# Peptides against a protein of PDB entry 8HF1, part 291

Target 1, 320 residues: chain A of PDB entry 8HF1
Amino acid sequence: NVMLYATKPTEVMVSFPHQEQVLTVTRLISAEIEKFYVSLDLMNIGVQPIRRSKSLQCLRDPSKKSFVKQLFNDFLYQMKEYGIYAASIAIISLIVEFDIKRRQAETLSVKLMHRTALTLCEKIRHLLVQKLQDMTYDDDDDNVNTEEVIMNFSTPKVQRFLMSLKVSFADKDPKDICCLVFVERRYTCKCIYGLLLNYIQSTPELRNVLTPQFMVGRNNISPDFESVLERKWQKSAIQQFRDGNANLMICSSVLEEGIDVQACNHVFILDPVKTFNMYVQSKGRARTTEAKFVLFTADKEREKTIQQIYQYRKAHNDIA

## One batch from the design tools (peptide; made by RFdiffusion4, then SolubleMPNN)

Design b2_p28_8_s3 (from b2_p28_8, 11 letters changed)
Fold by OpenDDE base, seed 5:
Structure b2_p28_8_s3 (fold): chain B 320 residues (1-320), chain A 28 residues (1-28)
Amino acid sequence: as target 1 above (320 residues)
Amino acid sequence: MDKKILEERRKYAEKLKKEGVIYEEIPD
C-alpha cells in the first residue's frame, strides 16, 4: 500500500558543481581494473557446476567472472560519484568479499581468479591510502580519517551532503532526529556508512548526536543467497533504528520492498531519483510537520531534476 | 592537475564551512 501520507514534507534541492576533472590516482586505478578485466577474460576457470537449486532464479547466477566485474564496476562508480575517500572504504568491502570467495572456491582456477582480484584490491587500497596520506602534512599523524581529509577527497556532492548533516543536526538531541539517506546502489550503503562513521567521529558537533546504521536491499538473487548474517544484520539495523539506538539510516530501494520504518523528519536523496515509486516511498517517509525531503543535483542537471519532480508530483496527485 | 582539483575541493569545503549549505525550495 502506497500510504498517501497527508503531511507533505518541504522539498528542497542542494546543487553541487559538476566535476569534470579526474584525479591521476583515479585514472590509474581505472586503468588497472581494465587491465584486470582483459586478464580475467583470458582466465580459464572451467565449466562451473550449475548448482541446480530448484529455483529457476539460479540460472541467472552470473558467471563467477561477471560477479567479479560487477563488484569492480560498483567500486568504479563509487569512486567516481563519491570520491577517493569513499573509494578507500568501498575497496575494503571488495577485499572481504573476494577473500570469502577465495576461501569458498571449489576449484584451483576459481581460487586463483579470486586471489588475483584480491591482490588488485589490495593494490588499489594502497594507492588510495597513499594519496590520502599525501595531504596529511604532519608526518606523525597517519590519521587519514580527519574532517579535512574526508572533505577534501570527497566529491562536491558528498561535501554538501556531509555539511547538510552538520548544519541540520549539530548539537541537537539525538532523540529528535530521524533521518533517512537514500542511495541508488546496495554497495553504496556500506560505503557511505563507513564514511559517516569517520566523519561523525571527526566532527565534535555530531559526536553522540548522529548514530548511523545501514540497510542493504535484498539481493535480487534468491533470499537463499542472502547470507544468514546479512539478514540478521538487516533485522538488527532496522530494530536499532526503530528503538532509537540509531537515528540515521542509510538505505537503498529497501523501502520499495515494504520495510516499514518510523516517520522521519529528514530524508536525503543522495543519488538521482530514478523512479516514481522511489520518489513516493522516500518522500512518504518524511511525515513530521517540519519534515524535509532533500535532493542533491548537479548544477547542470538542476532544471531536469525540477521537471522530474514536477512530473512525479503530478503523477502522485493523479493517484491520490 | 591533481593539485588544481584538490585545491578546488578545498575551496568548496571552506566555502561550505563559512556559508553553510544553500537549500533551494522546490516550488509547488
Scores: peptide ipSAE 0.457, ipTM 0.922, DockQ to the pose 0.806
Fold by OpenDDE base, seed 3:
Structure b2_p28_8_s3 (fold): chain B 320 residues (1-320), chain A 28 residues (1-28)
Amino acid sequence: as target 1 above (320 residues)
Amino acid sequence: MDKKILEERRKYAEKLKKEGVIYEEIPD
């Protein structure tokens, strides 16, 4: 009985400067979304028939207005936490979602609401893309997807995350890499995935080294509302990661649902660890001999982050 | 204002490219 001493991963912290200064375009976009919320609250959508699906508890179908506000709040969070470049990718996901909801609208009032949201997203997209282009000195290359543009328009957290990937994985064998990236929010998975595709393509040392995938948790509301397309994507992404065809997986709460993911050598926590369960589950995936568990913290929150990790370590040892 | 923010981000990116990323081990 070889007691496989479960080698504890090395827990490391990457600090980043807190930036209080906000770009003018970010303030403008935030103000446009707030104006839209005022208009949205004034919209009469009527009483929506509660679709009684037969069996279990009437989870209140979130108000269609509440869902619209949630998507824009998630976008505002991504723009703040990850920067304008990430926001330019995130807004495309909102455009797609609101176009689907517009087409599926059972009433003219609901259709108009989603159309108004879509028009705002298109305006936001234009403002973001224009700001990315204004800093490309080369008027001729409409390609905002350079390493320089990605880095300059990313937050200090994202800059350090991208550089951590470059330093950790440059010129390595793809087979020696098994990396997880944890994010808090479902929509962040796809946003960071799109950012990583462009960053890897712009970074020669990571080309053919990193192959990213993403997984989004099952929508806790009902597995029945999960699109056939989303389920196919999840199954394909997991299988590619298991087969080694993908070596970097971006995930949210998916691993809380007991998805068996292989032992990883790197686990990046891109967002703050908010719960003991998230700490244990994410750390528990860093199981190789030289596994790293990497946290990102603002310099001002460094001591608080260290103390939180000590509390979680203590709580984990008291249960073990 | 935006120029100052972007210049600061550029300087951080250049510093990170030169020095790499510092991993601070959280001691036991």
Scores: peptide ipSAE 0.452, ipTM 0.917, DockQ to the pose 0.801
Fold by OpenDDE base, seed 2:
Order: C-alpha cells, then sequence, then structure tokens
Structure b2_p28_8_s3 (fold): chain B 320 residues (1-320), chain A 28 residues (1-28)
C-alpha cells in the first residue's frame, strides 16, 4: 500500500503595497454613481406584479432598484480592488446586463430605469477609456490593451498577480499547466478573465501558453434565460479545462457548490481567504507534485494573513 | 527534498524578486 501521501502544496504569500490609486476619474465615477442612486430612489417604477412562483427570489432581490444598485456597487468594488483597467472591462458586463433588462422591461418606468442605468454605464466607460488613452499616443481603442497600460492601471495586487503569472508560466508547455485562480465575487471572474485575455495577448512569453476560462457561480436567484446561458457557459468552460483546451480557470465559490475540477499544479488566491472551507477546498485542488498555493496580501495585513493560514492548517489537521 | 526542486524554487523566487514581487514560502 503506497500511501500516496498527497504531497502538501507549497504555500506562498505574495505581498503587495497598499497603494490607493487616488485617480480623479475614480472619484468622478463614484460621484456619478451616487448621483444616480439619488435619482433612482426618486424614480417611481410602480408595483411590479409579484409573479407568485418563486418566493425565494423576492427575498434576495426585493426590488429591481436593489439589483441595479448591487451591480453598480460590485462595479465600484472591482474598480477599487482591481483598478481602472479591470473596471473598463467590468463596465461592459453592466452595459450588457442593463441592455437586456431594458429590452425585457414589462413597463415604461422599468424600461426608463434600465435606460438611465445604461446611459450612466456608457458615460463611465467613456471616462475609463479616455483615462486609459492618456498613456497612449494613438486614439485607437486597440492601443489601450498593451502590457504597459494593463500594468499601470491595475492595482498593486493585480500587478503582483500578473507578474507572478508571467514568471510562473513564461515559455512553458501549455500541457504542463493546470492553474486555478480564485476570486471572491462571481462578477470578478469575468472582468479578471477579460483582463487576462488582454494581458496574455500583449505578453509574448504567455501568448499561446495560457488559455484562460472562467466559472460563474450558480446564481440560485434567476432561472432567466441568462442563467441558462451562464450554466451552458460554465459547463463548456469546465469541459474545456478538463480536456486541456483551457489551462487556467478563474473561479469564485463555485467549488463549494460541488463542481469537480481536476487536480492543479498552481492555485492562486487573488482575494483574501475569508473562510476555512474556501482554504481547504482551494488548497485541496493543488494536488500535483510541487503544486503551489499562492496567496496575495497587502503588506499591512501580512502578519494577520500568516496567522490565519496557521489557524486554518491547525483546524485542517484536527479534522484529518 | 530533492536538491533540484529546492534550486528551482530559489530561481523562481529570485525571478519574482527581480520583477519586484515579494515572494515568501509559508513554512509548515
Amino acid sequence: as target 1 above (320 residues)
Amino acid sequence: MDKKILEERRKYAEKLKKEGVIYEEIPD
């Protein structure tokens, strides 16, 4: 009986400076969103007919206004945590969402609400793109997707993540790579995916080496057409990752939902590990020989992060 | 631990350091 002692992954901490990018553009965007919230609160969208069927959905999104605010709050979080380059990608997801909701609106008031949200998203997109172009000599939108622009307009956390990817995977054989990237929020999966696509394309050493995919967590909320598309995409993305057609998978809490992902040689935790379950599940995917489990922490939170990892290790050993 | 593995880890940490990445292995 060769007890295949599952080789414990090497746990790594990557520190980043806590630099708040105080950009005028981020302040302007935040102020425009706050003004929009005041306007949104004044909008009379009427009493929506409570379709009797899904009592559980009404509890999480009691109003269409709450959902709109949630999307903008998630956008503001992404802009703060990942930078204005990631925000320029994230805003496109909001544009798509609000355009769908605008077209599906059953009332003129709801249609107007989503139209107003969409107009704000287009304004935000313009402000972000204009700021990215300030570093380019050419007004061509394609010129904003350079390694330099991506790096300069990303937070220190994202910069260190991208540098870690470059050093880890430069000029490697794609078949030897099985990488997971964990993020806290489902919406972050898509914006980090878009950022990685552009970064990989702009980085010759990673071009044709990394093929990213993303998993979106099952929104137990809406069985809408979008949730069917998300489920189809998720199934396709998982299959591509299993087949080796993708070698980097961006995940949120999806592993908690029983999605079986293969054993990986690299696991990156882009956001703080907040739960023991997240630690065990994410670390438990780093099962290959010489697997790396990489955490990102602000320098100021370094000691706290180390202590938390030791607590989680202890708790894991007490259960094993 | 295989000397080769340790050397690969060292080289990796040195590469990250050159890129301005603070890389620390969390000991057991």
Scores: peptide ipSAE 0.436, ipTM 0.832, DockQ to the pose 0.221
Fold by OpenDDE base, seed 4:
Formats: C-alpha cells, structure tokens, sequence
Structure b2_p28_8_s3 (fold): chain B 320 residues (1-320), chain A 28 residues (1-28)
C-alpha cells in the first residue's frame, strides 16, 4: 500500500487593487433595477396555485416575485464583482430564464411580470453592449469580444484571473492541464464560462489549449426545480471533464455535494472562501505534484485572507 | 468619471501583460 503522499498543493495568493469607483452605466442599471423593484412590489399577480408536488412542500413563493428579485440581485452582484463585460453575458442568462418563465406563466399577470422583467433585461443588455462598443478603438465596430475589451471592462480580480490563466497555460499541452475554477454563485458559472470562451477565442496562446466547461450545483431547495435539461447538462459536463474533453471546469458548490472530479493541477478560487468545507473540498482536488491552489484577494483584505487560510489549515490538521 | 476608471483598468491590463501575474505563496 503505497500511501500516495498526496503532495500538499502550493497555496498561492493573487492580490488585486480594491476598486471603489463605480461606472455611470452601473449606477444607471442599479437605479433601473431599484425602480423595477418598486413597480414589482405594486404588481398584483394573485396567489399562484401551490402545486403540491408530494415531496418537498417548498413553499413556492406564491408571488414568484422573490425569484425575480433574486435573479436581478445575482446580476447586480456579478456586475459589481466581475465587471461590465461579465455583466453583458450574465444578463443573457436572465433573458433566457425570464423568457422561459413568461412562456410557462399560467396567468396573464405572471406573464406580464416576466415580460416586464425581460424588457428591463433587454434595456440593461443594450446599455452594457453600448458601453463595451464605446472603447473599441479598431474600426471593426462589431467585435466586443476582443482580449482588450474583455480585459478593460473586467474588474481587477477578473483581469488577474484571466492573466493567471494565460501565464499558467499559454502554449501548454491540453493533456497536461486539469483546472478547476470555483465560484460562489451558480449563475456566475455560466457568466465566467461565457467570458472564458470569448477570452480563449481572442487569445491565440490559449486557443486549442483550454477547453472550458461549467457545472452548477444542484438547487439545494428541490431537485424538482432542476430542469431535466440542467441535470443532463451537469452529467455531460462532468463526463467531458473526466474524459479529458474539457480541461477547465467552473464549479459552484459541486464538491460540497459530493460530486467526484479528478485530481487537478490547478484550482482557482475566484470568490472568497467562506466555509471550511469549501476550503477542504476545493484544496483536496489539487493533488498533483505541482498542484497550485490559487486564491484571489483584494489588497485591503490580504491579511484577513491569510489569517482565514491559517484558521482553515489549523482546523484541517485538528481533524486529520 | 468613467473615462478615469476605464483608463485605470487599461493601465492595469497593460501592466499585467508586461509584468505577468505575481503568485504570492502563502507561508506555512
């Protein structure tokens, strides 16, 4: 029994400057969402029939308003944390979801609510895309998906993440790469996936090197709310990563749910490590000899991040 | 205001392209 001394991954930190300044477009979008919340609260959509599926009496919000607010709050978070470029991708996910919900609406009032949300998303999309176009110096007006646009409209955190990928994986053999990217929120997986697809396509050194995939955690509330399509996507994404057809996996909460992924040589934590379980599960995937566990921190939070990692290391050693 | 923010982000992107990314090892 060769105890594979699981080589302890190198834990590294990438610092980024804290950005307090907010773009005018971000303020405008936030104000439009707040106005929409006031309007949404005034909407009388009636009590929706509680389909008692026998299993989990998840109190479906009979108003469905909380879910609409949650999606916009998640969008606002992504716009703040990842920047305008990521927000332009994130808004598409909201558009798709509200269009599905609009089509599935059992009442005219609910249909109108989702239509109003959808109209706001299209306005937001236009504002974001227009702002991305304002900085395209090249006369090829239509391509907002350049390395330069992506970098310039990303937050300092995302800039450093993208550059970390470039520096770490430029011109490498795809077979030598097994990378995990952890994010906190399920919708961030799709957003960062879309951002990475565009970034990889615009970055020659990463073309044919990185093949991204994403996995969203199961909705902890009820497996009944997961579409058959989402479950199929999750299974397919894991399988592609296991088979080596994808070498970069973006995950939210997936490892906490006991989903087994292969040993990786790079694990990026794009969002703050909030739990000991997240630390142990994510770090436990960095198992190759040269494995790196990469954290991103604001310069102001650097010391706090280091202390948090020491606490997690101590707690892990006390259990081991 | 936006011009200043975007110019700062551009400068950071250019700096990162030139210098790369610094990985700071978290001490034991």
Amino acid sequence: as target 1 above (320 residues)
Amino acid sequence: MDKKILEERRKYAEKLKKEGVIYEEIPD
Scores: peptide ipSAE 0.470, ipTM 0.919, DockQ to the pose 0.818

Design b2_p28_8_s4 (from b2_p28_8, 11 letters changed)
Fold by OpenDDE base, seed 1:
Structure b2_p28_8_s4 (fold): chain B 320 residues (1-320), chain A 28 residues (1-28)
Amino acid sequence: as target 1 above (320 residues)
Amino acid sequence: MDEEILKERREYAEELKKEGVILEEIPE
């Protein structure tokens, strides 16, 4: 019996300085969103017709207002956790979602609600882009996508994540790379994907090395909101990753639901590991020889992160 | 205030370019 010693991945931690200071543009945007929430709560959008499917009824926001707030809350989180460069990409996802919902609106009041949200998103986009341009000498949009702008307008966590990719993969054979990047939130996948595309394009050592893809987990709230396009994209992205046409996959926590992804040599956890299941499932993808499981932690949370990993290791060993 | 934040982030970016990133193995 050759005990296949499942080579345990090397667990690695990357520490980053915690910054409490917030950019003026971030404060302004947060205040505009808060004002919008007050306005949104005053909007009379009527009762939406209840489609009788029993299982989906409990998950429907009958007002559709909670979903609007969720998207803006996710955006605020991304702006805080990843920086204003990532936020400039994240806001585009909100614009797309609200434009789709505006066009699909069954009532004038719902259409107006999504239009108001869209107008706010365009204002936010302008504020973010303007702030990114403050460091660029030229008004050309291409100048905001430089390595320098990306790094300077990213949080210390994202800076260290990008540098970790550069150090780990610079000038390597693309075939030798099988990388997963886990994020907590669905919309973060698209945001980090867009950020990585721009960063890779701006980094010669990575341009022909990393080919990113993203996979958005199934939204438990409404499988009906997964456009046929999103499902096709997910299937295509997974297939490209399996075929080696993509070598970096950004995933939300929903890889929990049994997406069979190949054994990876690198697993990055960009957001805090909140559950034992997330730990086991993400770590369980790092199965190659010399596989790395990389965590990011604020310096102030370093000890707490280490203790949490020890608890998860113990719990995993007690089940094995 | 914004200039200080951006200066600090620039300093971190330049430090990372020079020194790289520290990958600390979590001990057993």
Scores: peptide ipSAE 0.465, ipTM 0.920, DockQ to the pose 0.790
Fold by OpenDDE base, seed 2:
Structure b2_p28_8_s4 (fold): chain B 320 residues (1-320), chain A 28 residues (1-28)
Amino acid sequence: as target 1 above (320 residues)
Amino acid sequence: MDEEILKERREYAEELKKEGVILEEIPE
């Protein structure tokens, strides 16, 4: 009986400085969203037929207003946690979502609500893109997708994450890379995917080395709200990752219940590990020899993060 | 204020380019 001692991955921590300072554009956008919430609460959209979706696990208020607020709250979180560059990508996902919902609107009032949300998203996009352009020294190149712009307009956490990818994977064989990136929120997968595409394209050492994909766990969204296109994308992304056509997969923490993802040599946890299950499930994907499990922490939370990892290690050893 | 924030972020980005990133192993 060769006890395959599953080689425990090396647990690595990357510290980043906490930025308390907030850009004027971020404050302006937050204020515009809050004004929109006041207006949204005053909108009469009529009584929507409660589609009794039988699935108890719809944590999302099925109200059309609550869904709109959730999307903007997720956007505000992304802008704060990842920076205005990531926000400029995240806002596109909201634009697409609200345009679809506007077209699918059964009533004029609901159509107008989604139109108002869309108009706000277009304004936010303009403010973000303008701010990205205003700080590009090269007046002539409208290209906001440079390594410099991405780094300068990202949070310290994202800067360290991108640099960790560069240091870890520069000039490596793509076949030797099997990387997972865990994020807390579903919509973060899309914006970090877009950010990584642009960063990899702008970073010669990562060009043709990293091929990112993203997947969103099934359990967070009622199958009724997941578009056929999103399901098709998820299946395709998983297959590309299994076939080695993609070597970096961005996923939300909800991978717990049954995405058969291959053993990886790198697991990055971009957001704080909030649960023991998340720790075990994410760490349990780093199964190769010399696998790395990489955490990101603010300098001020460094000691607390270390203590939390020791508690999770202890709890894991007591169950294993 | 925005200029100071962006200056600091640029300085951090340039420091990261020069020094790289510290991958600190969490001891057992």
Scores: peptide ipSAE 0.460, ipTM 0.919, DockQ to the pose 0.821; fails the geometry check
Fold by OpenDDE base, seed 3:
Structure b2_p28_8_s4 (fold): chain B 320 residues (1-320), chain A 28 residues (1-28)
Amino acid sequence: as target 1 above (320 residues)
Amino acid sequence: MDEEILKERREYAEELKKEGVILEEIPE
């Protein structure tokens, strides 16, 4: 039993300025969502049949309203944490989800609820796209997917994340790269994936270097409720990453036990490390020689973040 | 207000393009 001394990854911190100022469009969108919640609470969708999921005996929210609110709350979080460019991608995921739910609606009232949510998403999409276009000096280039637009409309955290990728991987051999990006929320995986696709395409030094994929953690609720498409996507994405056809994988912190992710040379934690388990599990994927474990922190929270990492290191060493 | 926010973000993006990003090693 050669205990391969798991080389401890180098822990790296990237600081970013904390911006408290909020764009007018972000305030407007937040207010529209709040108005929608008031309207949603007034909607009578009737008594929905209690679908007991066979596996968990958990009463799914019979009202389906909580799920609608969860999606919009996740969107609001993404808009705040990642910026309006990321939000323009995130809103498309809500549109797709609400259109599916609208089509699958068993009652007219539920169908109307999802239609109203969809109408709001289209309004939000228009507001976001318009704001992205207003900064393109060239009236003729409707292409909101330039490096400049991505950077200018991203939060300082996301700007530094993108630059960290550029500095780390510019002009490298794709075979020498095995990168994980951890995010807290399921929907952030797809949002950051879309952002990275556009950024890589706009960045010549990365176009043939980084091939991103994303894994959506299985909703613990039931594999029966995962769309066949989502399951197919997950299997394909994992296989592409195993085969080396993808070298950057975006994962939610809910990596289900049993996704055998290979040893990586870079692990980026885009969202704050909230738990010791998240620290150990994510750091434990950085197992190659000279592996880097990269954290992002606001300047105001830098000292607190360092102290938290020391506590986690100590606790990890006491268990090992 | 939006112009100031966007100006600051542009300045940060330009600085990051010139200087790169500082990857600070957390001491052992």
Scores: peptide ipSAE 0.464, ipTM 0.920, DockQ to the pose 0.797
Fold by OpenDDE base, seed 5:
Structure b2_p28_8_s4 (fold): chain B 320 residues (1-320), chain A 28 residues (1-28)
Amino acid sequence: as target 1 above (320 residues)
Amino acid sequence: MDEEILKERREYAEELKKEGVILEEIPE
């Protein structure tokens, strides 16, 4: 076991202002979701047939209601942490999921539950898109996917992230870029991917430079719930990144020990580093000479973040 | 209130476009 003395990446911090103020549209959407939860709790969906799939782990098939609430809770998190532009992308994923679940519903009650959730998602989408359009004073160009709209409707964290990409990669050879972006939540990968596609398309300096892809970590809940399509897509995404057809990969988990991902020159941690394991494994992907490990922190949490990194550095050096 | 939030976000976006993003190296 050659402990490849991985070149220690340069650890970089990007601070962003903490914004406590919440847009009216965000409050309205949150209130509509809360009203929906009350309605959802009153819905009699009957006793769900416990499909006795053989593995005892199926016992926590979260009530179809719990899964619906989880998706909306993840959406609310994304809207808060990344902004209403990211939320406009995130809601599409909920629409797709609830439409699939509606069509796959075995009972009328479950079908109606997913239909009600879908109707709420369409309302949320309309509210978000309308708010994005309110800034486009040019009546003619309904294109909410401009750099300006993306930036203005993103959180300070996302603004700094996007600008960090622009500064780091503007007019570079795409072959010289191997970038990982780590996020905490599975659904954030697709949301940030959609945001990046639109941002890159609207940013000439990044157009044809960055080719993003996303990878969702394996659902620890059950490999049986991963569709064959999702597993094929994950394999394809990894292969595209290995082949250099994609040079930026968004991941929700530290790529499990054994996903041979190339040595990256940039690793961005978009969400707070919560564990030592996340720190070591994400940092351990930045292995090239002059590799950068970039963290994002609120200004109010800057000192706490620095102290946490020092603790993790110390702990890592004590094990190495 | 929304106008103030959006104004602040625009100001930050404009500042970032002019000054760039500060990448602060975490000292050893």
Scores: peptide ipSAE 0.467, ipTM 0.920, DockQ to the pose 0.815

